# Designs tried in a protein design run: peptides against a protein of PDB entry 6J07. Part 44

Target 1, 107 residues: chain A of PDB entry 6J07
Amino acid sequence: GQRGWFCGSVSQDLRQFWVAEGGTISDPRAADFLFSCDASHPDTLRIYQSLDYIEDNATVFHAYYLSAVANAKIKNSVALGHFILPPACLQKEIRRKIGSFIWEQDQ

## One batch from the design tools (peptide; made by RFdiffusion4, then SolubleMPNN)

Design b2_p16_4_s2 (from b2_p16_4, 6 letters changed)
Fold by OpenDDE base, seed 3:
Structure b2_p16_4_s2 (fold): chain B 107 residues (1-107), chain A 16 residues (1-16)
Amino acid sequence: as target 1 above (107 residues)
Amino acid sequence: SERDEKLIERIIEEAK
């Protein structure tokens, strides 16, 4: 199975979708996927400060990925890489290069 | 940090 951790900023609907698709919910250390909707949320900040993240053994993804998957006609057609959620302090620089993040475009 | 720079590069590459 696939294990996911969810920041408190993620809606219950998205968590339920994850479970409905066969996922389980775990603590960040055990999780294979870390989901958040807010880089500034205390839960997410703790991830960014963890050794796993600092040593590039963990990546935070925007939970809007799950919404995109739910709405996609073809499963596995949504690229997880487009939903990497960087720390807030990096986002402005990134936007200057790529424009708005994908989760911002659909909102 | 090194992690930050690599992350930025990864995000930019994925956005292409």
Scores: peptide ipSAE 0.723, ipTM 0.952, DockQ to the pose 0.485
Fold by OpenDDE base, seed 2:
Structure b2_p16_4_s2 (fold): chain B 107 residues (1-107), chain A 16 residues (1-16)
Amino acid sequence: as target 1 above (107 residues)
Amino acid sequence: SERDEKLIERIIEEAK
């Protein structure tokens, strides 16, 4: 599916790109993809507290994924899995293992 | 939580 939910932390440009690529915007419960730019944003926190997320039926992705797709030279070359956005309380531990998140690089 | 642990493992695996 191509239904996406967007945290308030995500710019209109990225939302518009999603729609331009054939996506639709929906509420979190109906969405196939959940996008955020801030794990600490109230909208995102509500996702982490939701039953769907707790039961591992939902994943939050960093919206920078959409920027990467927009700039990719090769179709399907951007891996969505690299953009999983974990709760803030887990990020430090993860960085110790993999280094900086991809959306934090080349800043 | 179990969800957190699975998430960490998934992220690490995806980064490989």
Scores: peptide ipSAE 0.723, ipTM 0.952, DockQ to the pose 0.476
Fold by OpenDDE base, seed 5:
Structure b2_p16_4_s2 (fold): chain B 107 residues (1-107), chain A 16 residues (1-16)
Amino acid sequence: as target 1 above (107 residues)
Amino acid sequence: SERDEKLIERIIEEAK
């Protein structure tokens, strides 16, 4: 099974979708996937400060990924790699290179 | 940090 952790910034609807698709919800250390909608949320900040993250053993993804999957017309067409959520301090530099994050384009 | 630089590179590559 797929274990996911959710920042408090993620809606219950997205959490419920995760479970409906066969996922389980766990603490960050046990989770295979870490979801957040806000890099500045205290929950997410704690992840960025964790040893697992610092040692590149954890990645935070924007929870909009789940919304994209739920609404995708083509199965497996949504790439998780497009939804990596970097710390807030890195986002401006990244935007200068890629334009906008995918979760910002539809909003 | 090294972690940050690797992350930036990963995100840029995924966006291509």
Scores: peptide ipSAE 0.723, ipTM 0.952, DockQ to the pose 0.486
Fold by OpenDDE base, seed 4:
Structure b2_p16_4_s2 (fold): chain B 107 residues (1-107), chain A 16 residues (1-16)
Amino acid sequence: as target 1 above (107 residues)
Amino acid sequence: SERDEKLIERIIEEAK
């Protein structure tokens, strides 16, 4: 199965979707996928400060990925790589190069 | 940091 950790910023609906799709919820150290909706949330900040993250053994994804998957007409058509959530301090520089993040485009 | 630079590059590449 797929183990996921969720920041407190992620809605219960998205968590429930993850479980409904066969995922389980775990602590960050055991998780295969880390989901957040807020790079500045204390939960997410702790991830960015962890050794696993610093050593590039962990990646945080925006939980909007799950919403996109839920609404996709074609299964597996949503690319997880488009939903990498960087620390807040890096986002401005990244936006200058790629434009708005995918989770910001409908807002 | 080194991790930050790698992350930026990864995100840019994925967005192409």
Scores: peptide ipSAE 0.725, ipTM 0.953, DockQ to the pose 0.480

Design b2_p16_4_s3 (from b2_p16_4, 7 letters changed)
Fold by OpenDDE base, seed 5:
Structure b2_p16_4_s3 (fold): chain B 107 residues (1-107), chain A 16 residues (1-16)
Amino acid sequence: as target 1 above (107 residues)
Amino acid sequence: SERDQKIIERILAIAQ
């Protein structure tokens, strides 16, 4: 099984998709995957400030990943790594290095 | 900061 945590910024539809695909929903400390749609949301900010995140034991992904998976025409065509949601203060530098985020392009 | 740079580096490693 796969355990996920969801920021309040994530729609109920995406949460339901996660569960429909066999996922469970848990608190962030127990979760294997952390999903958010807003790096500035208080829920997400708490993640960024946590020891787990700072010590490289947690990664926040943009929940648009789930939408991409739901709409994928090719199995395994959606790369989770392309949907990392970094802290807002770091996005400019990251974007300078690798270009615009996929979840920004498709919005 | 150094901490921020480490976060950037690990994000880049995952994203690419």
Scores: peptide ipSAE 0.635, ipTM 0.929, DockQ to the pose 0.330
Fold by OpenDDE base, seed 1:
Structure b2_p16_4_s3 (fold): chain B 107 residues (1-107), chain A 16 residues (1-16)
Amino acid sequence: as target 1 above (107 residues)
Amino acid sequence: SERDQKIIERILAIAQ
C-alpha cells in the first residue's frame, strides 16, 4: 500500500499531491513512507529516536521527492533513494561520502 | 558511536 506519514514541516500542497496520487495518511507506526522537510523538526526528531528507526524498520525521506515526481517527465525516473533525510548530526559525514543532497540544491 | 555508524551505512546502501 501507499500509507504515508508527514512531519509538520511538510506543506499541505505536498500532502494533497500524495493523496491525489492514491496515497493515504497515517501515523508513523502504520506508515510505509515517512516524509519530512526538516531533520531538526520535533516531529522528525521523534522518528529518529524511535525503536523502529534505530532497528532499521523505518526510513525518513525528504518530501521534496514528491515535488520532483510531480514535475518529472517520467514518473519512474525519480529515485526515492536519492531523497533520504538523515539525522542532522550525521549529514556532514554522509555528505563527505555522497556529496551534497539533491534536496539541498533546489531548496 | 557504533549505532550512528550503522545508521550511516544503512543510508549509504539505500542512497547508492
Scores: peptide ipSAE 0.635, ipTM 0.929, DockQ to the pose 0.328
Fold by OpenDDE base, seed 3:
Structure b2_p16_4_s3 (fold): chain B 107 residues (1-107), chain A 16 residues (1-16)
Amino acid sequence: as target 1 above (107 residues)
Amino acid sequence: SERDQKIIERILAIAQ
């Protein structure tokens, strides 16, 4: 199953889409996918500070991924890896290496 | 920090 956690910054529409596609919503520790729209939101900050995240057992993705999936013509054509949401303090260095984030470009 | 660099590295690995 698809177990996801959602930051409070994620719209209800995107959460509903996740459920409509067969996903379930769980707490961060049980979730396989963590979605956020704001790296500075308190909910997301708590994830970044958690041992699971620090020890590479968790990854935060920008919820815009779900919007991209919803609008995609080809099933499974959207790469989740392109929607990683790094901590705010690390984004500048990451952008220098891989360019602007997709979720920044499309909104 | 070293921890931050490790996070950056794994993010880069996933993103590419």
Scores: peptide ipSAE 0.636, ipTM 0.929, DockQ to the pose 0.328
Fold by OpenDDE base, seed 2:
Structure b2_p16_4_s3 (fold): chain B 107 residues (1-107), chain A 16 residues (1-16)
Amino acid sequence: as target 1 above (107 residues)
Amino acid sequence: SERDQKIIERILAIAQ
């Protein structure tokens, strides 16, 4: 199974979808996927400050990915890489490179 | 910082 961690900013509905699809919920250290809806939430900030994140052993994704998957017409049509949630202080420079984040466009 | 740039680079590599 896939192990996921969820910031407090993520709705219970999205958490339930994750579990319904066969995922489990774990602490950040054990998780394969880290989901958040707010780069400035204290839970997410703790991830960004962790050695795992700094040393490229962790990636935070916007939980809107799960909503996109839930509504997708074709299986595997939603790319997880499009939903990376960078630290707030780095987002401006990243937007200059790739444009506005997909989770910003749809909300 | 150099650390920030490395984080940006790996994010870009995953996103594209």
Scores: peptide ipSAE 0.634, ipTM 0.929, DockQ to the pose 0.329

Design b2_p16_4_s4 (from b2_p16_4, 6 letters changed)
Fold by OpenDDE base, seed 2:
Structure b2_p16_4_s4 (fold): chain B 107 residues (1-107), chain A 16 residues (1-16)
Amino acid sequence: as target 1 above (107 residues)
Amino acid sequence: SPRDEKIIQQILEIAQ
């Protein structure tokens, strides 16, 4: 199965969806996927400060990905790459180039 | 940092 970690900023509904789809929930070190809804949440900040993240062995994704998957008409039509959640200090620069993050467009 | 630059590049590549 796929192992995921969830920031406290992620709703219980999205966590439940992950489990319903066959995923398990683990600590960040064991997880294959790290999900967050807030780059400034203390849980997520700890990830960005971790050696695994700094050495490019971890990537944080916005949990809105799971919502998109849940609502997708076609299986595998949602690309995880569109949901990379960068540290807050980088987001303004990125928005200048891409406009808005996908999780911000529907809000 | 190198990690920051890589993540920016990854995001730009997927978005374009």
Scores: peptide ipSAE 0.704, ipTM 0.946, DockQ to the pose 0.549
Fold by OpenDDE base, seed 5:
Structure b2_p16_4_s4 (fold): chain B 107 residues (1-107), chain A 16 residues (1-16)
Amino acid sequence: as target 1 above (107 residues)
Amino acid sequence: SPRDEKIIQQILEIAQ
């Protein structure tokens, strides 16, 4: 099984998809995957401030990953690595180098 | 921070 935590910024639909695919929902400390749609949301900010995150034992992913998986035409075609959600303070610098994030391109 | 630098590098490597 796979355990996930969800920021309050994530829609119920995406949470339901996670469960439908066999995932469970847990608190951040027990979760294997952390999902958020807003790096500035208080829930996500708490993650960035946690020891697990600071010590590189946790990564936040944009929940749009789940939407991409749900709509994928090819199995295993969606790479989780493309959905790393960095703190807001880093996003401008990153965009200068790579352009828009994947979750921004489909808006 | 070290964590920040790691994230930036990770994202850059995947995007390139």
Scores: peptide ipSAE 0.702, ipTM 0.946, DockQ to the pose 0.480
Fold by OpenDDE base, seed 4:
Structure b2_p16_4_s4 (fold): chain B 107 residues (1-107), chain A 16 residues (1-16)
Amino acid sequence: as target 1 above (107 residues)
Amino acid sequence: SPRDEKIIQQILEIAQ
């Protein structure tokens, strides 16, 4: 199975989808995947401050990935790599290079 | 930080 941690910013619907797809929910230290919808949320900030993250043993992904998967017509057509959620302080710089993040394009 | 630079590069690489 896949263990996921969810920031408080993630809706219950997306959490339920994760579980429905066979995932389990765990604390961030035990999780294989970390999901958030807000890099500035206190829960997510704690991740960015953690030793695991600093030492490149953790990556935060935007939970919109799960929404994209749920709506995808072809399984595995959604690449998780496109949903890396960087700290808020880096986002402006990144947007200047790549444009808007995927989770911002449907706003 | 080194982690910041790495995350930027990861995102840039996947976006290209």
Scores: peptide ipSAE 0.704, ipTM 0.946, DockQ to the pose 0.541
Fold by OpenDDE base, seed 3:
Structure b2_p16_4_s4 (fold): chain B 107 residues (1-107), chain A 16 residues (1-16)
Amino acid sequence: as target 1 above (107 residues)
Amino acid sequence: SPRDEKIIQQILEIAQ
């Protein structure tokens, strides 16, 4: 099954889409996918501070991934890897190399 | 941190 955790920064619409696609919502420790729209949100910050994350057993993804999936014409055409949400303190450095994150390009 | 560096590399690799 698809077990996901959602930061409070994620809209209800995206959460509903996740469930509609067969996903379930769980606490961060039980979740296989962690979604957030704000690396600086307290919920997300707690993830970055967790042992699971620090020990590379968890990754935070930007919830815009779900929007991209919802709008994709081909199933499984959206790569989750493009939506890794790094801590805020790393984002400037990353942007200097890649330009902008995908979730920043449509706004 | 090692985790931070790994994340950076992951993002760079997927973007390239």
Scores: peptide ipSAE 0.703, ipTM 0.946, DockQ to the pose 0.550

Design b2_p16_5_s1 (from b2_p16_5, 8 letters changed)
Fold by OpenDDE base, seed 2:
Structure b2_p16_5_s1 (fold): chain B 107 residues (1-107), chain A 16 residues (1-16)
Amino acid sequence: as target 1 above (107 residues)
Amino acid sequence: SKRQARIEELQKRFLE
């Protein structure tokens, strides 16, 4: 099991999936995985302002990753790196280079 | 890079 932190923007269903898979929920400083569905949510903004994040020792991932894993036949077929959730101020430039984020694409 | 290495490590840990 791994330790995860969840922004208030993440649904209870995804949190429950995490726990059902053997994960535990902790504060951001103790967590290995940081999940959010909204880069502008106050909880996520506090992460971006933290020393760990500023020093590039932390990464926020979009919680849609967990949904993708839940629907995948093979767990490692879903690339975690595709679900990096950057600050809102950087997203426009990122979209220019790599296109729309996975969580923004049609199902 | 440091960031890439972290993500790769987390990917591995997630499967454990």
Scores: peptide ipSAE 0.535, ipTM 0.907, DockQ to the pose 0.623
Fold by OpenDDE base, seed 4:
Structure b2_p16_5_s1 (fold): chain B 107 residues (1-107), chain A 16 residues (1-16)
Amino acid sequence: as target 1 above (107 residues)
Amino acid sequence: SKRQARIEELQKRFLE
């Protein structure tokens, strides 16, 4: 199993899916996976301000990744890299270059 | 990059 941290913006359903798949929930410093649904949520903002994140030792992913995995026949068919959740201040520029984020398209 | 390597590793770990 893997250790994950969840922003308060993430639904209980997605958290439960994580646990059902063998994951555990931990504090962000111990977690390998950091999930959020809102880059502007205070919980997520604290991650972006953390030393681990600033030193590029942490990455926040949009929790919609878990939903996509749940709906896929093969887990590996969903690319984790497509679900990077950058700080809100960077998202506009990113959208300009690569288009809308996947989680925005499927909402 | 360091970030890309981490993502690839996490992708692998997620499948395990």
Scores: peptide ipSAE 0.538, ipTM 0.908, DockQ to the pose 0.676
Fold by OpenDDE base, seed 1:
Structure b2_p16_5_s1 (fold): chain B 107 residues (1-107), chain A 16 residues (1-16)
Amino acid sequence: as target 1 above (107 residues)
Amino acid sequence: SKRQARIEELQKRFLE
């Protein structure tokens, strides 16, 4: 029973994969997993502006994580931590330190 | 950190 929220930027294919793996789709407050493909999408921006996020009680992940899991076909072979989707204002600095994000390399 | 602990927990939950 994993609960996930999806930004409108996430494809139906990835949502369907989530459900096929036993996940449910819920509102952001009830969800443990927050997925987005666009840090600038209004849905995602609303998450970044929420108290849960501001107080560091929520994390947004790039939905490409699900694609990576599907392609690897080994559920625990992909590190969730590599798919943190930070606000756009932080991404440039992160790229300077650790390089391009995984979803930018493979998509 | 709090974030790292959360990610580790979520990783475990994802495998359930």
Scores: peptide ipSAE 0.535, ipTM 0.908, DockQ to the pose 0.724
Fold by OpenDDE base, seed 3:
Structure b2_p16_5_s1 (fold): chain B 107 residues (1-107), chain A 16 residues (1-16)
Amino acid sequence: as target 1 above (107 residues)
Amino acid sequence: SKRQARIEELQKRFLE
């Protein structure tokens, strides 16, 4: 099992899926996986302001990753790297270069 | 990069 942290913006259903798959829920400092559905949520903003994040020792992922995994036949068919949730100030530029985020396409 | 290496490691850990 892996340790994950969840922003308040993440539904209980996705949290429950994480636990059902063997994950545990912890504080952000102890977690390897940081999940959020809103880069502007106060919980997520606190992550972006943390020393771990500033020093590039932490990455926030959109929790839609878990939904994608739940719907996939093979776990590794869903690329975690496609679900990086950057700070809001960077998202416009990223969309301009790469296109809409995956979580925006199916929502 | 450091970030890319972390993502790859996390991807592997997720499968465990």
Scores: peptide ipSAE 0.534, ipTM 0.907, DockQ to the pose 0.659

Design b2_p16_5_s2 (from b2_p16_5, 7 letters changed)
Fold by OpenDDE base, seed 1:
Parts: C-alpha cells; sequence; structure tokens
Structure b2_p16_5_s2 (fold): chain B 107 residues (1-107), chain A 16 residues (1-16)
C-alpha cells in the first residue's frame, strides 16, 4: 500500500503531492512510509522512540524524496533508500562514513 | 546495536 505518515515538519505541498499520486495519510502505526523533514521535530522524535522503530519495523524517510520524485524526468529513478532520515545523534557519523545527505546537497 | 544496524542499512542503500 501507499499509506504515509507525515511529521509536522513536512510542507503541505509535499503532503498534497503524496495524495495526488494515490497515497493516503495515516497515523504512524498504520503507515507504510514515514516522512519527516526534521529529525529533531517532536513528531519524528516520537517515532524514533517508538517500539516499532527500535525493533526495526519502521523507517523514517526525508520528505525531500517526494520533491525529488515530483521533479524526476524518469519515473522510478529516485531511490527511496537514499532518503533514510536517521536520528540527529547519528547524522554526523553517517556523513563522515557515507557523505552528505542528498537533501543537504543543494543547500 | 540499533546504531550499527542503521549505519549498515544506510551504507547498503548508498552502495558505499
Amino acid sequence: as target 1 above (107 residues)
Amino acid sequence: SKREELIKKLQENFLK
């Protein structure tokens, strides 16, 4: 399915795009995809602290993925895996190992 | 650990 949860940090435009593409918006427990633009937002922090996330049954993605999809010339050319949004406390280490996050590259 | 698993997942997704 295409059920998504959205942190309050995600713009209404991206939410609307999700729905326009056939997605639905649900609570985190029912969602297939969790989107956020801020790992430190209280909504996202609650996800990171949830049992589902701790037990690896949930993944948070940066909502910039949706923007990338919306602007992609080739359908399905945007890799969702490139948009995994880790907890803030891990991001510095991840940047050192893997590089800057894709949503930061144009900033 | 969760930290190590997440890093591994990210590394695999980035193919790096």
Scores: peptide ipSAE 0.306, ipTM 0.820, DockQ to the pose 0.088
Fold by OpenDDE base, seed 3:
Structure b2_p16_5_s2 (fold): chain B 107 residues (1-107), chain A 16 residues (1-16)
Amino acid sequence: as target 1 above (107 residues)
Amino acid sequence: SKREELIKKLQENFLK
């Protein structure tokens, strides 16, 4: 199964969807997928400060990915890579270079 | 740096 960690900023509905789709919820160290809705949330900040993240062994994704998957006809039609959630200090620069984040467009 | 690597990773994913 898919092991995921969730920041406190992620709604219970999205967590439940993850489990309903066959996922499990674990601590950040055991998780293969890290989900957050707020790069500035203390839970997410701890991830960014962790050695696993600094050493590029972890990636944080915006949990809106799960909402997009839930609304998609085909699961794999939604690219997880489009939902990488960078630290807050990099977001403005990234928006200038790449454009607005997908989760911001549908809000 | 981690910053540079992350930007490259994001660019690669968004261009796909």
Scores: peptide ipSAE 0.307, ipTM 0.822, DockQ to the pose 0.094
Fold by OpenDDE base, seed 2:
Structure b2_p16_5_s2 (fold): chain B 107 residues (1-107), chain A 16 residues (1-16)
Amino acid sequence: as target 1 above (107 residues)
Amino acid sequence: SKREELIKKLQENFLK
């Protein structure tokens, strides 16, 4: 499915792009994809604290993925897996092990 | 743990 939930940190432009590409917007429990631009935003924190997330039934993605798709010549060339947004408390450790996040590299 | 699973998941997606 193409049901998406959006943190308040995600711009209206990215939300509109999602809808324009055939997506719908839903609550987190019904969503197939969870998008956020800020792991520390209260909306996103609620996701991290939810049973679905704790039980590994949910993944939060950085909404920059949508921007990357919008700018890509080939839409399927953008790997969603590169946009997993982990909780803020883990990001420093992840950067040390894997490197800077893709949404940080394009700045 | 959730932490370990997430790190593993990230490693798989970022390195492949």
Scores: peptide ipSAE 0.305, ipTM 0.821, DockQ to the pose 0.092
Fold by OpenDDE base, seed 4:
Structure b2_p16_5_s2 (fold): chain B 107 residues (1-107), chain A 16 residues (1-16)
Amino acid sequence: as target 1 above (107 residues)
Amino acid sequence: SKREELIKKLQENFLK
């Protein structure tokens, strides 16, 4: 399915794009995809603290993925895995090990 | 640990 949950940090434009592409918007527990633009937003923090996330049944993605998809010239050329949004407390360590996040490189 | 698993998951995805 294409059920998505959106943190309050995600713009209406990105939400509208999701729906225009055939997606629906649901609560976090029913969602297939969780999108956020801010790991420190209260909405996202609640996801990280949930049993679903702790038990590896949920993954949070940066909503910039949707922007990348919208601007892609080749269908399915954008890798969703590059947009995994980890908790804020781990981001500095992750940047040291893997590099800067893709959504930070554009800005 | 949860932290280690997440890092590994990220590493695998970023290399693809």
Scores: peptide ipSAE 0.300, ipTM 0.821, DockQ to the pose 0.096

Design b2_p16_5_s3 (from b2_p16_5, 5 letters changed)
Fold by OpenDDE base, seed 4:
Structure b2_p16_5_s3 (fold): chain B 107 residues (1-107), chain A 16 residues (1-16)
Amino acid sequence: as target 1 above (107 residues)
Amino acid sequence: SKREELIERLQERFLE
């Protein structure tokens, strides 16, 4: 399905785009996709602490994915896997090794 | 690249 949950850190524009593309908005438990723009936001932190996440049944993605999709010349050309939003401690290690995430790069 | 390799590992950990 195309049920999405959105952290409070995600703009209304991105939420509206999700709906315009046929998605629906739901609570985290019912959602197929979890979107956030801030791993340190309380909403996102609660996801990381949830049983679903701890048991590897949930993944948080950076909502910039939706912006990338909206601006893509070719539909379905944006790889969701490149927008995984891990907890902050893991982000630091990632940046140390490979630099900034896609959503942190200049456009 | 290092980036693609790490992304692959993240995908393995979080999506598989």
Scores: peptide ipSAE 0.318, ipTM 0.843, DockQ to the pose 0.086
Fold by OpenDDE base, seed 3:
Structure b2_p16_5_s3 (fold): chain B 107 residues (1-107), chain A 16 residues (1-16)
Amino acid sequence: as target 1 above (107 residues)
Amino acid sequence: SKREELIERLQERFLE
C-alpha cells in the first residue's frame, strides 16, 4: 500500500478511509503522500519548513481529495493534482487567478 | 482553461 502522513487537521474518518483503501500511516519523511486540511496548521507548517519540501521533494495535498475519491463513481476520475495545498502565502494569488480551490467550493 | 493552466504550473512546481 501507499504510505501517507496526516496533519492533525485531518479527520479520523478520512484517515480510516485511507487505511481501508490499502494505505498505511507513516511519518512525513517516509510518506509518499502528505495530507492536510489546513495550510496554517502547525503540523503542515513544519512540512513546509522541512528540508524535503524546501528542496521540492515533497508535496502537500488537501485531504478533501480522499473525500472526493470516496464519493467518486469512477476510480480514476479524481485528479490528485487539483488538490495541491500550497503554503498560505501563495493561496491568495492563486485564488485571484483560478478562483476558489475545490475543497472550498463544497463547503 | 486558465484554471487548468495554473493547475499545471502548480503541478510542475510542486510535483515535478
Scores: peptide ipSAE 0.317, ipTM 0.840, DockQ to the pose 0.087
Fold by OpenDDE base, seed 2:
Structure b2_p16_5_s3 (fold): chain B 107 residues (1-107), chain A 16 residues (1-16)
Amino acid sequence: as target 1 above (107 residues)
Amino acid sequence: SKREELIERLQERFLE
């Protein structure tokens, strides 16, 4: 199984989907995947301030990834790398280069 | 594409 941590900004539906797909929910230190829907949420900010993140040993992903997986026709066709959720201080610069993030499109 | 190349660079920064 895969261990995931979820920011309070992530809906219960997405958490349930994770578990239904064989995942488990853990604290950030034990998690293999960190999910958030808000880089400015206090829970996510604590991740960005953690030693694991500061030392580049942790990555936060936008939980919209799970929605994309749920809707995907082809298994494993959703690229997790497109859902990296960087700190808010970097997002404006990133958008300038790549445009809107996937989770911001069609909203 | 250029976008994919930029995403790759982000992956290198945040996943490696």
Scores: peptide ipSAE 0.311, ipTM 0.838, DockQ to the pose 0.084
Fold by OpenDDE base, seed 1:
Structure b2_p16_5_s3 (fold): chain B 107 residues (1-107), chain A 16 residues (1-16)
Amino acid sequence: as target 1 above (107 residues)
Amino acid sequence: SKREELIERLQERFLE
């Protein structure tokens, strides 16, 4: 199964979609996927400060990924790697190189 | 594309 953790910034609708698709919700330590909509949210900041993240054993993804999956015409066509949510301190430099993040383009 | 290549590098950094 797919175990996911959700920041408080993620809507209940997206959480429900995750469960409807066969996912389960767990604490960050047990989760395979960490979802957030706000790199500055206290929940997400705690992830970035955790040993798992510092030791490169955790990755945070923007929950907009789930919206993209829900609207995709072909299952498994959405690239999770495009939804990596880095700490806020890195986002400006990343935007300078690759442009706006996907979740920012449709807002 | 350049964007895709940079995203790949980010993936290497955060997923490997």
Scores: peptide ipSAE 0.307, ipTM 0.836, DockQ to the pose 0.085

